# Peptides against a protein of PDB entry 5OK6: the designs that were tried, part 150

Target 1, 215 residues: chain A of PDB entry 5OK6
Amino acid sequence: ELPGLDSQWRQIENGESGRERPLRAGESWFLVEKHWYKQWEAYVQGGDQDSSTFPGCINNATLFQDEINWRLKEGLVEGEDYVLLPAAAWHYLVSWYGLEHGQPPIERKVIELPNIQKVEVYPVELLLVRHNDLGKSHTVQFSHTDSIGLVLRTARERFLVEPQEDTRLWAKNSEGSLDRLYDTHITVLDAALETGQLIIMETRKKDGTWPSAQL

## One batch from the design tools (peptide; made by RFdiffusion4, then SolubleMPNN)

Design b2_p25_5_s3 (from b2_p25_5, 15 letters changed)
Fold by OpenDDE base, seed 3:
Structure b2_p25_5_s3 (fold): chain B 215 residues (1-215), chain A 25 residues (1-25)
Amino acid sequence: as target 1 above (215 residues)
Amino acid sequence: MKFLSAEEFQEQLAKSDEYVKKLMS
């Protein structure tokens, strides 16, 4: 059942869980396709619940590259292509209007950058490989705020590295050379890692030497 | 964290710069 139009407006726009509320790191926010949201605004501002401006169910189809993997299109812009809503507001809209059948919500996390909080719409996608087989990669998505340590642990898990085996990471830089990721406590952002970057996990030999030492 | 195949990711490589740009803007 739909609440009154004024109540909807207050809840989504001006409430404690409204779209203009302050961002807090770790919170979940959701993308809503801009045209749908504008249609909803027109509907609730029109004052007639029986209006032909009824927006129907939320449909984010135009934000996706495909309906198989549900990856976002590149280059989407907040305020032009989508709006961001906090979890509570999103759930209200979904409960009132529904979400297009089979379409997943577009959930993103608030991250804390050096000077601001921001919803991370496009996390970093890294190509993880082992030093001895660069042709077999695992693509994994990380937050800019994730540590290099997490990247390493993830690589170890994907490649089924045993706990007693020692590993370390290299990043292929823009010049084509390899940079060691020495400090595992810094973030993906601090290490300046970017989407599409190759990350090589090197495993120490049984004799205690590193394969790269021979290069 | 999300896992994708290499082939699926390759389709996104050419667009990756735009993704990063929009994130950091």
Scores: peptide ipSAE 0.011, ipTM 0.425, DockQ to the pose 0.054
Fold by OpenDDE base, seed 4:
Structure b2_p25_5_s3 (fold): chain B 215 residues (1-215), chain A 25 residues (1-25)
Amino acid sequence: as target 1 above (215 residues)
Amino acid sequence: MKFLSAEEFQEQLAKSDEYVKKLMS
């Protein structure tokens, strides 16, 4: 059931729990297509619940580059292409107006960067492979704030590496060569890893030597 | 950031083949 128009406005725009609430690391926020949101604003500000400005169900279609993987288009800009809502506000809107059938919510996490919190709209998608098996790859999303250690652990998990096996990471650089990711404590951001970048997990041989020693 | 297509991923793999082969040796 749709609440009163003023109530809707207060729920969504409320500074405590609405669109303008402070960002908190780890929280989920959701993208709403800007035109829909503007339509909603016009509707609730109009004061007539039967107005022709009724926004209909939330439709974020224009934000997606595909309807298979539901990846966002590149270069979307907050305030121009979409607005960000905290989970509570998003769920209110969905409950009131619905979401386009089959369309997933666009959920993103708040991350903490030096001196700023932001909703990470574009996480880093890395292509993980083993040094000895290019036929098996895992595409995994990471936050810019995730450590290289987490990338390594994730790779180990995805490839079912046994605890006793020692592994390390290489990144294919822009020049096409491989760079060792020595420091596992730095972040994906610090390592300047980018979406689509190939990350190779090398496993130490049983004799204690590394395959890459032959390079 | 830009998402790569499946083809782009495969291209990256192909370009890394030589290095991977070396790592496998």
Scores: peptide ipSAE 0.022, ipTM 0.562, DockQ to the pose 0.081
Fold by OpenDDE base, seed 1:
Structure b2_p25_5_s3 (fold): chain B 215 residues (1-215), chain A 25 residues (1-25)
Amino acid sequence: as target 1 above (215 residues)
Amino acid sequence: MKFLSAEEFQEQLAKSDEYVKKLMS
């Protein structure tokens, strides 16, 4: 059942615990399509629960580029295309109004970047391949704050590399050449890796030499 | 860099330059 309009407004818009609450690293936030949210605002500010301004179910359809993988459109802007809500506020709205049938929530994490915290709406999706079989890829999502070491470990896991096998990573750069990712302690952000970028995992040969050493 | 579909990815791989091919051979 819907609570009173003033209660709804306070619960969602309260600057201390609602939409304007401080970001904390690791917390989940959710995207709400801007037009729906504005309709909700008009509804709860109108003072009439039976008003024709009732927003109906939450519908984020316009934020998605596809309904197969539910990927977000590129270039969405906070405050223009969507509003970010903390998990509690999102769940309240869903419980009150519902979510469009079959549509998944758009959950994102707060990450800590140098001197700022933000909701990472667009994490990095990398195309992982092996040096000896470029035709088989794994697309894996990483945070900008994840280490290159994690990318390497993930690649090893996805390709079922044995523990005793040594591996290293190369990234195809914007110029079309390959850059070796030497430092595994830097982040995806530090390495300037981008969505759609090809990452090649090289496996050391049994004789102890690297395939790339033939160059 | 743009995210590629499976088909687009394969097309790019097919068009890999000689440097990439040599490095991975």
Scores: peptide ipSAE 0.016, ipTM 0.506, DockQ to the pose 0.059
Fold by OpenDDE base, seed 2:
Structure b2_p25_5_s3 (fold): chain B 215 residues (1-215), chain A 25 residues (1-25)
Amino acid sequence: as target 1 above (215 residues)
Amino acid sequence: MKFLSAEEFQEQLAKSDEYVKKLMS
């Protein structure tokens, strides 16, 4: 059931579930297309639930670059293209108005950066490959705050590497060369890894030598 | 940061093949 207009406004804009509440690391927030949200604002601020300003179901179509992988368009700007809502507020709106059929929610996490919390709208997508198999890759999303160690563990899992096998990572740089990711404790951000970047997992040979040592 | 399509990822992989082949040798 659709609550009263004033109640909707208070639940979404104000309070512990409100749009303006502080960000907390690890929380889920959701993107709402700006035009829909503005229509909703007009509707609830108008004071007439029977008005022509009814927003209809949430439709985030314009935020997606495709309806196959449901990837976000590049360069979206908060406050211009979308509004961020905490999970509670998002779920309220979905329950009240619905979400366009087939569209997934755009859920993002709050991450802790140096001296700031931010909703990570664009996680880093890395292309993971093995040094000895050029034809098989895995595209995996990582937070900027994830460690290189997590990237390595993820690569090992995706390629079904046995626990006894030693592995390490290389990143292809802009010049086409490989940079060794020596420190597994630094973050994806610290390593300056970017979306679309090729990450090569090297596996140690049975003789104890590394394939790259021959380069 | 640019989001790449699946095709763009494959292109990047292809461009990297020669360098990766060196690792395989």
Scores: peptide ipSAE 0.021, ipTM 0.522, DockQ to the pose 0.066

Design b2_p25_5_s4 (from b2_p25_5, 15 letters changed)
Fold by OpenDDE base, seed 1:
Order: C-alpha cells, then structure tokens, then sequence
Structure b2_p25_5_s4 (fold): chain B 215 residues (1-215), chain A 25 residues (1-25)
C-alpha cells in the first residue's frame, strides 16, 4: 500500500537519506528514468492520491539500447535522462509502484576516484581472449578502479589457466597495434582501457619462452 | 562511454584476428 504523499516525498527526497544523500564508495545506487520520476514528483506534490498524475509502474525502457543484455544507451546524463537513488529509496519506489514486467533494475556502484566519488554508470566492458585461440572470448565488466592485476586474474580464471602457467596481458590500442600491460598495479582507468577493447592474454610456453618474444 | 553488443564485439575480434595471429606466430 502506498504511504501518504508527504511521507513518500520525505522518504525519497530527504537530503540526508534520500536522493541528495552523500555518496559512499561501494554502495549501490539505482537509475530511474527522468520522466517517470518527474511524474512521481508531480503526483506526490499534487496532494491528491487519486489524481490522474499517478505515475504507474517504474519504466526504464528508454534508458536501454536493447532488451536482451539490457545495455544502457550511450551518453545518458544524470538529471536529464535519469535520476540516481540510493538503494533504500529505490526499493521503496519499487515496493510502492512496481517495476515494469521483465525489466531489470539498473544497479550501479559508487566508486572513489582520485578526488571525487561518483556512481559508475558505465563500467568498462573488456573483450578477453587468448593469444592462441581468438575464437573463444569472454566479455567481462570491470570498474575503472579495478587493477590490471584483477583483469589478469579474471582472464586466468575464465580460461582455466593452471596456477603454474605464466600469463601476461596485451591491449589493442586505438591505432590498431598491441600494447603490453606491464604494470599490473595500475587501474583500468590509469591504463585508459575502454569498453569493447580487445585484451589478449599471452601464456608462456613450456620451454620458458614467450610466443611474442620475437617482436 | 560505449557499450557494444555481442555482434559488435565479434566484429572487433574478426578485425583483430589476422594481426594478432601474425604477432603471436
């Protein structure tokens, strides 16, 4: 059952615990399509629960570019296309109004960048392959704050590399050539890796040499 | 930032295949 309109407004828009609450690294926030949210605002500000301004179920359809993988459209802007809500506020709205059937929530994490915390709406999706079998790939999402070491470990795990096997990473750059990712301690952001970028895991041969040694 | 479809990823892979094979041969 819907709570009172004033209660709804306070719960969602309260600057201390609602939409305007401070971001904290690691927390989950959710995207709400802007038009729906504005409709909700009009509804709760109208003072009549039976108003024709009732927003109905949350529908984020316009934020998605596809309904198969539920990828977000490129270039969405906070405050223009969507509103960010903390998990508690999102769950309240879902419980009150529902979410469009079959549509997943758009959950994102707060990350800490050098001088700012932000909700990472667009994490980096990398295409992982092995140097000797480009026919098998794994698409994996990483935070900009994840280390290259994590990318390497993830690649090893996905391709079931044995612990005793040595591996290293190459990235296909914008010029079409391959750059070796030497420093595993830097972040995805530091390495300037981008969504859709090809990452090649090279495995050292049993004789101790690297396949790329002749380069 | 752009999110690619599975098909777009395959296209990128295909374009990279010959180059990578040459480097790793």
Amino acid sequence: as target 1 above (215 residues)
Amino acid sequence: MKFLSAEEFQEQLAKSDEYVKQLMS
Scores: peptide ipSAE 0.017, ipTM 0.471, DockQ to the pose 0.066
Fold by OpenDDE base, seed 4:
Structure b2_p25_5_s4 (fold): chain B 215 residues (1-215), chain A 25 residues (1-25)
Amino acid sequence: as target 1 above (215 residues)
Amino acid sequence: MKFLSAEEFQEQLAKSDEYVKQLMS
């Protein structure tokens, strides 16, 4: 059921729980396609619930580069292509207007960067592989704030590595060679890992030697 | 920050295969 137009505006734009509320690390925010949002604004500001400006269901189609993996297009800009809403506001809009059938919500997390919180619209998507089985890859998204240790643990989990097996990571660099990710305490951001980058998990051999040691 | 297509991912993988095999195996 659609609430009154003024009520809609207040709930979505309210400074306490609405679009302009403070960002808090770990919270989920959602993207709404800008044109739809502007249409909604026009509708609720018009004061006529029967207005031709009725926005219809939320449709973020133009934000997606594909409807299979539902990845966002590159280079989207907040305020131009989309607006960000906190979870509560998003869910209100969805409950009022619906979301285009089959289209997933675009949920993103607030991350803590030095001196700033931001909604991480574009997490880092890494290709995880084992050094001896490149045919099996796992594409996994990480926050820029995630540690290399988490990447390693994730790789271990995805490849079902036993606890007693020792592993370490390599990253394919822009020059085509491999760089060791020695420090597992630094973040993905610190390591300058990028979307699409190949991360190779090396497993120590039972004899205690590393496959790469021959170099 | 951006997303890569599945095709781009596979391309990167393919380009690295021979090198990684030589290095790690």
Scores: peptide ipSAE 0.025, ipTM 0.522, DockQ to the pose 0.065; fails the geometry check
Fold by OpenDDE base, seed 2:
Structure b2_p25_5_s4 (fold): chain B 215 residues (1-215), chain A 25 residues (1-25)
Amino acid sequence: as target 1 above (215 residues)
Amino acid sequence: MKFLSAEEFQEQLAKSDEYVKQLMS
């Protein structure tokens, strides 16, 4: 059932639990297409539930670059293209108005960066490959706050590397050269890894040497 | 599993740009 207009406004916009609430690391927030949200605002602020300003179901179509993988368009800007809502507010809106059929929610996590919390709208998508076959990749999403160690473990898992096999990572840089990721304790952000970047997992040979030893 | 030599590794790297472009298109 659709609550009263004033109640909707208070539940969604309330500074303690609504859109303006402080960000907390680990929490889920959701993107809502800006035009829909503005229409909703007009509807609830108008004071007439029978008005022509009814927003209809949530439709985030314009935020997606495709309807196959449901990837976000690049370069979306908060406040211009979308509004961020905490999970509770998002679920209220979905329950009241519905979500366009077939569209997934756009859920994102709050991450802790140095001295700031931020909703990570664009996690880093890395192309993981093995040194011996660059044509077979696994695209995996990582947070900027994830460690290089996690990237390595993920690569090992995806390629079914045995525990006794030694592996290490290389990142292909913009110049086409390889940068070795020596420190596995630094983050994806610290390593300045970017979406679409090729990450090569090198496996140590049985003779104890590395394939890249002469590089 | 085939392990590449340093030369083979560099050769694969040189060819990877086109591959990445195709994957991201």
Scores: peptide ipSAE 0.021, ipTM 0.569, DockQ to the pose 0.681
Fold by OpenDDE base, seed 3:
Structure b2_p25_5_s4 (fold): chain B 215 residues (1-215), chain A 25 residues (1-25)
Amino acid sequence: as target 1 above (215 residues)
Amino acid sequence: MKFLSAEEFQEQLAKSDEYVKQLMS
């Protein structure tokens, strides 16, 4: 059931859950393809519910690289390619217009950076491997605000490392060499880790030495 | 930043394998 056009506009643009509301860390926001949103704006601003400007169901197809993994295209820009809506506003639009069949919502989290709250559209995807079997990787998504400690714990969990086993992380840097991630309290952002970066989990030997001791 | 396909990730891994194996052997 579609509300009145003015009510739709107020709810999505100017309501307490409108697109211009303040960002709060941890909240979910959703991407809406820009052309669809502009069409919706034209529809509700036109004042005629029976207008040919009806936007139809939400369709974010152009934002995806493919319809298999539903990963976003690189280089998307807010305000040009998409708009961001808080969860309540997104759910209203979906309830009113629907979402293209089979297409997942594009949900992202608000993160808190030192001086700003931001919707993290592109979290960091890391390639996690073990030092002794590089051919078996786990691709895992992390927030820029996640700690290196979380990356390590995640790697341990994915590779079923026992609690008594000691592990540490290396990152392959842009120059092709390996950097030790000594401080597990810093964030992914602080460590300047990027999508596609190889992260090697090294496990201490039973004799107490590290495989990389000669380095 | 961008999301990579599985193929792109595997390509990156392949490029890294020989070097990392040498260091971590």
Scores: peptide ipSAE 0.020, ipTM 0.563, DockQ to the pose 0.066

Design b2_p25_6_s1 (from b2_p25_6, 14 letters changed)
Fold by OpenDDE base, seed 1:
Structure b2_p25_6_s1 (fold): chain B 215 residues (1-215), chain A 25 residues (1-25)
Amino acid sequence: as target 1 above (215 residues)
Amino acid sequence: STAEFQKKLEEEVAALAPMQEKMNQ
């Protein structure tokens, strides 16, 4: 059941629990297409529940690049293309108006960067491969705040590497050469890893030598 | 697009083939 228009406005725009609430690391926020949100604002501010300004169901179609993997379009801007809502506010709007059939929610996490919290709208998608079988890849999403150590552990898990096998990472750089990711304690952001970047996991040979050390 | 992403991956993997051959020697 739809609550009163003033109640909807207060619930969604409430500075304590609504759109303007403080960001907290690890919390989920959701994207809402800007035109839909503006239509909703006009509806609830109009004071007439029977108004022709009724927004209908939430439709984020214009934010998606594809309807197969539901990837976001590149270059979307907060306040221009979409509005960010905390999970509670999103769930209220979906409960009241519905979401377009077949569309997934656009859920994103708050991350802690140096001196700022932000919603990470675009996590880093890395292409993971093994040095000895480049024909098999795994695309995996990582936060900019994830460690290189997590990338390495994830690669080991995806490729079913045995616990006793030693592994290390290389990143293909923009020049087409390979850079060693020596420090596993730095973040994906600190390592300047980008979406679509190829990450090669090297496995140590049984003789204790590294394949790359023989090059 | 997904197709462009896949194509980029295939090109990146293909570009590493000579290096893979050296690492497997």
Scores: peptide ipSAE 0.030, ipTM 0.644, DockQ to the pose 0.716
Fold by OpenDDE base, seed 4:
Structure b2_p25_6_s1 (fold): chain B 215 residues (1-215), chain A 25 residues (1-25)
Amino acid sequence: as target 1 above (215 residues)
Amino acid sequence: STAEFQKKLEEEVAALAPMQEKMNQ
């Protein structure tokens, strides 16, 4: 059952648990398409539940670039294209209005950056490959706050690398050369890794030599 | 688009083929 319009407004816009609540690292937030959200605002502020301003089901279709992988369009801007809601507020709206059939929620995590908390709308998508079989790739999303060590562990897991095998990472730079990721303790952000960047996992030979040492 | 992203990745992989050949020697 739909709550009263004033109750809806208070639950979603409440500064303690609603849209304006403080960000906390690790929490889930959800994107809502701006036009739908503005229609909802107009509806609940209008005071008439039978109003023609009823927003209908949540439809984020305009935020997606594809309906197969449900990737977001590039360059979306908070407050212009979408609003961010904490999980509780999102679940309320979905329970009241529904979500467009077959459309997934757009869930994102709050990350801790050096000076701010931010909802990471665009995690870094890296193309992971092995040095000896570039034709087999895994596209994996990482947070900007994830360590290079996590990228390496993830690559090892995806390629089923045995624990006894030594591996290291290289990033292809914009000039087409390979930069070795020596420090595994720095973040994806610190390493300046970008979406669509090729990351090569090199595996040490049984003789203890590295394939790249022959280049 | 997803297609453009995939194409870019394929081009990136293809550009490393000569290096792969050297590393596999």
Scores: peptide ipSAE 0.031, ipTM 0.653, DockQ to the pose 0.763
Fold by OpenDDE base, seed 3:
Structure b2_p25_6_s1 (fold): chain B 215 residues (1-215), chain A 25 residues (1-25)
Amino acid sequence: as target 1 above (215 residues)
Amino acid sequence: STAEFQKKLEEEVAALAPMQEKMNQ
């Protein structure tokens, strides 16, 4: 049964777990399509449960680029295309109204940037390859706050690199050249890595030389 | 040299451009 309209409004907008609650790093937030959310606001503010303003089930279809991989469209803007809700508020709305059949929730994480907490709507997808076998790639998602060290560890894991093998990363830049990622302590953001960017893992030779140094 | 390595790798990774484009879609 749906809660009273005032209770819904209080829980989602003004509650301790409502839309306006402070962001906390590592927490899950969910995207809700803006028009649906506005329809819900109008419904609960109208005070009539029998109103024609009933929003129906949550439908985020317009936020998706495809219904196969459920990737978001590029360039979506908070407050224009979607609203962000904390997990508790999202789960309330889903329990009350449902989610469109077969449509996954759009879950995102709060990240800590140098001066702001933000819901990371668009994490970075990197194309990881080995310098000696560019035909085998792994697409891996990273946070902007992930270190280059994590990218390197992840690349090592995906390519089953043995612990005794030494490796380093190169990034293909926008000019098509390769920049060495020297500092493994900087973030993906600090390194200005972007979705679709090619990251090449170089493996040190058994003789202790780097492939790049022998040319 | 590192520059020659970079150049060679740049040439080889050109074939991955379609994959990169697909990742941005």
Scores: peptide ipSAE 0.021, ipTM 0.599, DockQ to the pose 0.049; fails the geometry check
Fold by OpenDDE base, seed 2:
Structure b2_p25_6_s1 (fold): chain B 215 residues (1-215), chain A 25 residues (1-25)
Amino acid sequence: as target 1 above (215 residues)
Amino acid sequence: STAEFQKKLEEEVAALAPMQEKMNQ
């Protein structure tokens, strides 16, 4: 059942779990398409629940690049293309109005950066490969705050590397050269890794030599 | 587009083929 219009407004905009609440690291937030949200605002502010301004079900279709992989379009801007809502507010709106059939929610996490908390709308998607078979890849998403050590562990897991095998990472740079990721304690952000970047996992030979030492 | 992204990745992988060959020798 739809609550009263004033109750909807208070719950979504002004509640302790409303749109303007402080960000907290690790919390889930959801994207809502801007035009739908503005239509909802007009509806609840109009004071007439029988109004022709009823927003209908939430439809984020314009935010997606495709309806197969449900990837976001590049270059979306908060306040222009979408609004961010805390999980509680999102779930209220979905319960009241529904979500377009077959469309997934756009959930994102708050991340902690050195001087700011933000919703990470675009995590870094890396292409993971092995040095000996560049044709077999795993595309994996990472937070900018994830360590290179996590990228390495993830690559090892995806390629079923045995625990006793020693491995290290290389990143392909914009010049087409390989930069070794020596420090595994720095973040994806600190390493300046970008979406679509190729990450090569090198496995140490049984003789204790590295394949790259022959380059 | 997703297709353009995938194509770019494939081109990037292909550009490393000579290096892969050296590493596998």
Scores: peptide ipSAE 0.029, ipTM 0.640, DockQ to the pose 0.744

